# Designs tried in a protein design run: peptides against a protein of PDB entry 9IZ0. Part 9

Target 1, 345 residues: chain A of PDB entry 9IZ0
Amino acid sequence: ITCLGSNGHTYKQLVKGGNDDLRQDAVMEQVFEQVNGFLRSYRKTSQRNLSMRTYKVIPLALKTGVIEWVQDTIPLGEYLDSAHKVYHPKEWSLSTCRKLIAEKQMEDLETRLKVYDLVCRHYRPVFRHFFLESYADPVQWFTTQTNYARSTAVASVLGHVLGLGDRHGQNILIDKTSGEVIHIDLGIAFEQGKKLPVPECVPFRLTRDVVDGMGITGVEGVFRRCMEFTLETLRREEDSLLSVLEVLRYDPLFSWLISPLRRMKKQKMQLENFNQPESGNITTDASRDPKIQRNNVSGESEAERAILKVRQKLSSTLSVEASVGELIRIAQDPSYLALMFCGWS

## One batch from the design tools (peptide; made by RFdiffusion4, then SolubleMPNN)

Design b1_p8_5_s1 (from b1_p8_5, 6 letters changed)
Fold by OpenDDE base, seed 5:
Structure b1_p8_5_s1 (fold): chain B 345 residues (1-345), chain A 8 residues (1-8)
Amino acid sequence: as target 1 above (345 residues)
Amino acid sequence: PIPSPLLK
């Protein structure tokens, strides 16, 4: 919809209706605004204008709300699929690559690594071309690539700390004006991605294309340094961040757990957004809810475990540099990436 | 379906 503001300006808004709980997105955006406060208060982060890009979410009911239209954006996955066809027309299609990984999903690590390596040799990164195409002026090119590396660093640290999942290429927007990343669909948080049928085993998305967008220095330039400054700020503000999360512990409407239905929906969407629409009327007869023993783990006990896990990720046991170094290593490790779902690459 | 980058 388009709304006329009290200031006489027109604003595009998305009215989302259906089965999606916008409350989690709205809460995560509020947490990001608090973190942006911490990033503005700390000299090392404020001097670099480090922030998590946010958008307005107004939940109207359990399954309905209004979302701000993020103007001048493109999904990372939409750009990459289009650019790969242009720059590497002799390489494999994304559908072929996904099929080969999916066919080996139940095999051992060695077999999955061989298929992942094979796919990587036949599907090369292209995301550097986004900056080369979009910004003819060298100063704008350098500025936007720097903004991309900065925003990706903030999102990577914050996504790890809050345990954000479902970070596929459609849930990451690129701002065409600033080069900044915007994370959307925040419905998997506090490590609930590990409870998916294909567990998420990386701390954040650092695929070959995400690195290719950082330019010639890759992860060793602006990205690593901005991750370090972001983690240093979050460690400094640990008590403030935990206090914000404790408010959510007492919110009876906040779900610390991914529902079985939401897991199945996300799994199905992960498979269907990547499979051509075979018109199979799979009547999901919702009648066979398997008696998964509802261990009455109180929602409070899940909140407490989630907050404890955030505290553990903010631990000063390792230096900021060592902690960031290990996160970057794991996020790029083929032994982890080969275990991800077929649409992660 | 509203063609939003937020719904893709």
Scores: peptide ipSAE 0.000, ipTM 0.447, DockQ to the pose 0.061
Fold by OpenDDE base, seed 2:
Structure b1_p8_5_s1 (fold): chain B 345 residues (1-345), chain A 8 residues (1-8)
Amino acid sequence: as target 1 above (345 residues)
Amino acid sequence: PIPSPLLK
């Protein structure tokens, strides 16, 4: 839809209907705004303008809402598919890569690693080209690539701490003006991604193309240092962050668990994305949600476990540098990436 | 023109 604002400007908005609970997205956006407050208050993060990019979510009902249409953006996955066809037209298609990984999904780790390596050799990183082709001015190129590395670092720390799942290339937007990342579809949080049909084993998305966008230094420089400053800020503001999450413990509208319907929807979309490269808008018909009697006792126990995991991730037992180093290592480990749906790009 | 991202 297009709305006329009170300022006389027209705003495009997305109306979502169906089975997606936009209340989780709205709550996660509120958490990001609080974290952005902490990032603005801390010298090391404020001097670098570190922030999580946010978007407006207005839940209208259980399954309906309005989302801000983020202008001048592209999904990372859409850019990468197009760029691989342009820069590597003789390499394997994304559909071929997906098929080979799927055919080995039930095999042992050694077999899956061999197929992952084979796919990686025939589908090389291209995301550096986003910055090289979009920005003719060297200062603008350097600024936007720096903004990308900074925003990806903030999103990676927050994604780990909050246990954000479903971080595939269609759920990460790139702002064409700033180079910043915008994370969307936030309804898989607090490690519920581990309950998906293909379990998420990495703390955040740090695939070869995500790293290629950081330029020649990869993770070693702006990205690592901005992760360190972000984690240092979150450790300092631990009690403030936990207080925000405790409010959500008592929100009867917030769900600490992935719904069986959302799990099945993600499973279908995963299987259909293997069989049809052009997934149009699958309006999954409004199958009656079985009244999940939210046993309040089970929801509260899951909230407590989620908050405890957030506290554990903010622990000062390891240095910030050691903690970030381990997160970066795990997020790039082929033994985890080979187990994922699209760990090669 | 690349169509603006359909938020799924």
Scores: peptide ipSAE 0.011, ipTM 0.463, DockQ to the pose 0.071
Fold by OpenDDE base, seed 1:
Structure b1_p8_5_s1 (fold): chain B 345 residues (1-345), chain A 8 residues (1-8)
Amino acid sequence: as target 1 above (345 residues)
Amino acid sequence: PIPSPLLK
């Protein structure tokens, strides 16, 4: 829909009438707005304009809402699939890579590592080309690549701390004007990604293409330093952040748990949205849901566990530098990346 | 203008 604002400007908005509860997205966007307040309060973060990019979500009902239309954006996964075909036309298709990973999903770590390494040799990073193609001026190129590394650092820390899942290439938009990342579909939070049929085991998305977009320094420079400053800010504001999350503990409308049906549907939809009709039936045999004993853990006990886990991630037991170093290591570790869902990589 | 697929 197009709405006329009180300022006389027209705004395009998306009306979503799907099965997804936009209340979770709206709550996470509110948490990001509070965190953006903390990032503006400290010199180290404010001097760098560090922020989580947000979008307006207005839930109208359980399954209906209005979402801000983010102009001049592209999904990271859409850009990468297109760019890979242009820059590496002799390499494997994304569908071939996903098929090989999916075929080995139930195998041991050694077998999955061998397949992941094989895929990596036949599917090279291309995301540096986004900045080279979009920005002919060296100052614009440097500025947008810096904005990308900064926004990715903030999103990586927040994504880890809040336990954001489902961070595949379609749930990350790139702003073509600023180079900033915008995270969408926030319906998997508080480590519920670990409860997917293929568990998420990385703290945030730091794939080879995400690193390639940072330029020649990769993670060593703007990204690492901006992660450190973001984590330093969140540790200082721990009580403020936890107070915001405690309000959600008592919200009867907020679901701290991803439902089994939603778990299965999310990973299935990720395969369907990328399968052009030529990729044969990847039967995701969803039949081996391990019997998670339905301990009727009250929604309150899951909220308490989620908040406790946020507190643990903000622990000052390790330095900011050591904590960020370990997060970057784990997020890039092939032993973790090879375990990810084939649609995620 | 490529429509930004916010939520396909």
Scores: peptide ipSAE 0.000, ipTM 0.440, DockQ to the pose 0.047
Fold by OpenDDE base, seed 4:
Structure b1_p8_5_s1 (fold): chain B 345 residues (1-345), chain A 8 residues (1-8)
Amino acid sequence: as target 1 above (345 residues)
Amino acid sequence: PIPSPLLK
């Protein structure tokens, strides 16, 4: 929809309806605004203007809401698919790569590593070209690439700490003006991504293309240091962050669990992204309602487990540098990326 | 994935 603002400006807005509970997104955006407060209050993060890019979600009803439209953005995965065709026209298509990974989904780790390596050799990173194409001025290029590395660092720490799932290249927008990342579709949080049909096993998205966008330094320098400063800020503000999450514990509208419906929707989307539309009537026999025993795991017990897991991720047992180093290592580990839906780009 | 907004 297009709305006329009280300022006489026209704003494009997205009306999202259906099965996605925009209240989860709205709550996560409120958590990000609180974290942005902490980042502004701490010298090491404020001096770098570190923030999680947020967005206004207005839930209008149980399953409908207005999402403002980010102007001047592109989904990371849309850019990567287009750029890969331009820069590597002789390499494999994204569909070929997806198919090969899917065909080996049930195989052992060794077989999955072999196919992941094979895919990686035939689908090379291209995301550095986003900055080279978009910014002819060297100062703008450097500034936007720096902003990308900074915003990705903040989003990576927050994504890990809050256990954000479903961080595929379509759920990450790139701001074409600033180079900053904007994370969208926040309704898989608190490690509920591990309950997806393809379990998420990385702390955040740090695939080869995500790294290629950081330029020649990759994860070293701006990204690593900004992760360290962000994690240091969150550890300092642990009690404040946990207090914000405790408010959500008492919100009857906040779901600490992935809904069965959302899990099934993600399962279908995963299957559809692997299968070309061969006209096979997959009679989704919707009749197997898995009577997943509603173990009356009280919503309180799930909230408590989620908050405990956040506290564990903020633990000062390891230095900030050691913790960030391990997170970066795990997020780039082929043994994890080979298990993912799209770990190669 | 559908675009989500920025605050000015």
Scores: peptide ipSAE 0.005, ipTM 0.454, DockQ to the pose 0.045; fails the geometry check

Design b1_p8_5_s2 (from b1_p8_5, 5 letters changed)
Fold by OpenDDE base, seed 4:
Structure b1_p8_5_s2 (fold): chain B 345 residues (1-345), chain A 8 residues (1-8)
Amino acid sequence: as target 1 above (345 residues)
Amino acid sequence: PIPSPLSS
């Protein structure tokens, strides 16, 4: 829809209906706004203008809401698919790569590593070209690439700490003006991504293309340092962050668990992304409703587990530098990326 | 996965 604002400007807004609980997105955006408060209050993060980019979500009903239309953005995965065809026209298609990874999904780690390496050799990173194409001015190029690395660092720390899942290239927008990342579709949080049909094994998305966008320094420049400052801020504000999450524990509208419907929807979308439509009637006999043992684990027990996991991730047992170093290592580890739906780009 | 289209 297009709305006329009181300022006389027209705003595009997305009306989302059907099966997505926008309350989860709205709550996560509120958590990000609070964290942005902490980042503004701390000298090391405020001096760098570190923030999680947020967007407005207005839930109107259980399954309907209005989302802000973020102008001048592109999904990372859309850019990467288009750019890869331009810069590497002789390499494998995204569909070929997906097919090969899917065909080996049930195989051992060694076989999955071999196919991941094979895919990586035939699908090279291109995301550096986003900045080179978009900005003819060297100062603007450097500024936007720096903003990208900064925003990715904040989003990576927050994504890890809050256990934000479903971080595929279509759920990460790039702001074409600032170079900042905007994370969308926030309804898989608190490690519920590990309950997906393809479990998420990485703390955040740090694939080869995500790194390629950081330029020649990769993770060792602005990104690592901004992760360190962000994690240092979150550790300092641990009690404040946990207090924000405790409020959500008592929100009867907040779901600490992935809904069965959302899990099934994500399962279908994963299968559809692997299957090009060869006309084979895979009658997925939908009759095997796995009796999801509704262990009536009270929503309180799952909230408590989620908050405990956040606290554990904020632990000062390791230095900030050691913790960030380990997170970066794990997020780039082929042994984890080979297990992912799209770990190569 | 279909983006939750916040983008133009």
Scores: peptide ipSAE 0.007, ipTM 0.524, DockQ to the pose 0.080
Fold by OpenDDE base, seed 2:
Structure b1_p8_5_s2 (fold): chain B 345 residues (1-345), chain A 8 residues (1-8)
Amino acid sequence: as target 1 above (345 residues)
Amino acid sequence: PIPSPLSS
């Protein structure tokens, strides 16, 4: 839809209808705004303008809402597919890579590592070209690449702490103006990504292309330091963050569990993205949702477990540097990435 | 494909 604002500006907005619960997205955006408050209050993060990029979500009903259309953005996965065809026209297609990984999905780790390495050799990183192409001025290039590394660091820490799942290249947008990342489709949180048909084993997305966008230093520089400052801020504000999450414990609209329908939908989309590139709007008529009696007692126990995991991730048992170092290591580990749906890009 | 809410 296109809305005329009270300021006389015209805004494009996405009306999302169907089976997607936008209430979880709206709640996660509210948590991000609170975290952005903490990042603005702490000197080490405020001096760097560290923030999680947010977008407006207005849930209208259980399965419908209005989402802000973020102008001047591109999905990371869309850019990478296009750029890979331009810069590496003799390498394998994304569909070929996906097929080879899928054919080995039921094999042992050694076989999956071998096919992952093979795919990586035939599908090389290109995301550095986003900054080189988009910003002819060296100051703008450096600024936007720095903003990307900063934004990715904040999103990586916050995504780990909140256990954000489904962080594929279509759920991560790049702002073409600022270089910042915008995370969308926040309906898989609190480690529910581990319950997907392809379990998410990494704390956040730190694939080869995500690293290639950080430039020559990769993770070693702006990214690592901004992760450290972000985690230091979240540890300082632990009680404040946990208090925000405790409010969600009592929200009957918030789902601490992935719905069986959403799990099946994500499973189908994973399988269909292997077999057919262009198949249109599958209006899955989910009119027959069996009345899952949400036993309130089960929801509270899942919320308590989720909050306990957040507290554990904010623990000061390890230094900030040691904790960030381990997160970066795990997020780049081929033994985890080879098990993922698209761990190579 | 879920229409990316943000691909103009």
Scores: peptide ipSAE 0.007, ipTM 0.523, DockQ to the pose 0.071
Fold by OpenDDE base, seed 3:
Structure b1_p8_5_s2 (fold): chain B 345 residues (1-345), chain A 8 residues (1-8)
Amino acid sequence: as target 1 above (345 residues)
Amino acid sequence: PIPSPLSS
């Protein structure tokens, strides 16, 4: 739909209905707006214009809402699939890489590391080309690459602290004007990504292509320093952030657990993304769904555990530099990335 | 592909 704003501007909006609960996304966007307030209050973050890019979500009913249309964006995964075909036309297809990883999903870590390394050698990073193609002016190129590294750093810290899951390349948009990242489909939070059929075992997405977009300094430039400043700000505002999350504990519309329906939907999508029909009957023995004991854990006890995990991630036991160093290490560790759905891209 | 709620 197109709406006329009170300012006389027209806004394109997406009306979403039927199967998606936008209440989770709306709540996470409200948390990001509060965090952006904290980032503006501190000199180290405000001088760098550090923010989580947000979008407007208006839930209208249980399964219906309106979402802001973000113009001039592309999904990271869509850009990467097209760019790999252009820059590396002799390398393996994304479907071939996914198939080889899926065929070894039930094997030991050593076998999964070998296939991950093999895939990485036949599917090289290309995301640096986004900036080289899009910006002919060197100052604009440097500015947009810097904005990308800054926004990725904020999203990485905030995504870790809030336990934001489902961070595949279709749920991360790139703004073609600013180079900033925009995270979408926020309904897997508070470490519920660990309950997906392929468990999320990294704190945030820091794959080879995510790093290639940072340019020649990779993680050791703007990215690491902006993660440090963001984490320093969140540690200072711990009580303020926890107070915002405590309000959500009493929201009857907020779910601290992934719904069985959402889990099944994400399971089906993961299986469909592995089962591109090359003619092999991969009998995924769906029969070993571990009986999630319906532990009637009260929603209050799940909220309390989620808030406790946020507090633990904001702990000052390690320095900001040591904490960021460990997060960057884990997010790039092949022993974790080899276990992921698309840890090479 | 799930249409990205923001770009598709």
Scores: peptide ipSAE 0.007, ipTM 0.527, DockQ to the pose 0.077
Fold by OpenDDE base, seed 1:
Structure b1_p8_5_s2 (fold): chain B 345 residues (1-345), chain A 8 residues (1-8)
Amino acid sequence: as target 1 above (345 residues)
Amino acid sequence: PIPSPLSS
């Protein structure tokens, strides 16, 4: 829809209806705006204009709302699929790579590592080309690549601290004007990604393409330094951040738990959206739900556990540099990446 | 493709 604002400007908006709970997204966007306040107040982050890119979410009912339309964006996964076909037309298709990883999903780590390495050799990074194609001016190219590395650093720290899951390439937008990342579909937070049928085991998305977009310095440039400054800011503002999260503990509309039905549906929809209709009955036997004791963990007990995990991630036991170094290491570790869902690659 | 809720 197009709405006329009180300022006389027209705004394009998406009316979303269906099965997506926009309340989770709206709450996470409110948390991001509070964190953006902390980033603006702290000298090391404000001097770099560090922020999490946000969008307006207005939940209208349980399954309907209005979302801001972010102009000039593309999903990371859509760009990467198109660019990979152009720059590496002799390599494997994304569908082939996902199939090979999915076929080995139940195998041991050694077998999964061999398949992940094989896929990596036949599916090379291309995301550097986004900046080379989009920006003919060297100053614009450098500025947008710097903005990408900065925004990815902020999103990586926040994604780790808040335990954001489901960070596949369709849930990350790239702003074609600024080079900044925009995270969408925030319905998996507070480490609920670890409760998916294929658990998420990395702190944030730092795949080979995410690193390739940072240019020749990779993670050792602007990215690492901006992660350090972001984590330093969040550690300083720990009590303020925890106070914002405590307000959500008492929101009866906020779901701290992903339901078993929603878990199965999210990973099934990921498979269906990534499979073109090759009629292969991949019966993912979702029947091996480990006996999660159906303890009626009250929503309050899960909120308390979520807040405790946020506090633990903000612990000053390790230096900012050591903590960021370990997060970057884990997020790039093949032993973790090979365990991820086939849609993560 | 999941239509990006925010992008065309």
Scores: peptide ipSAE 0.006, ipTM 0.480, DockQ to the pose 0.071

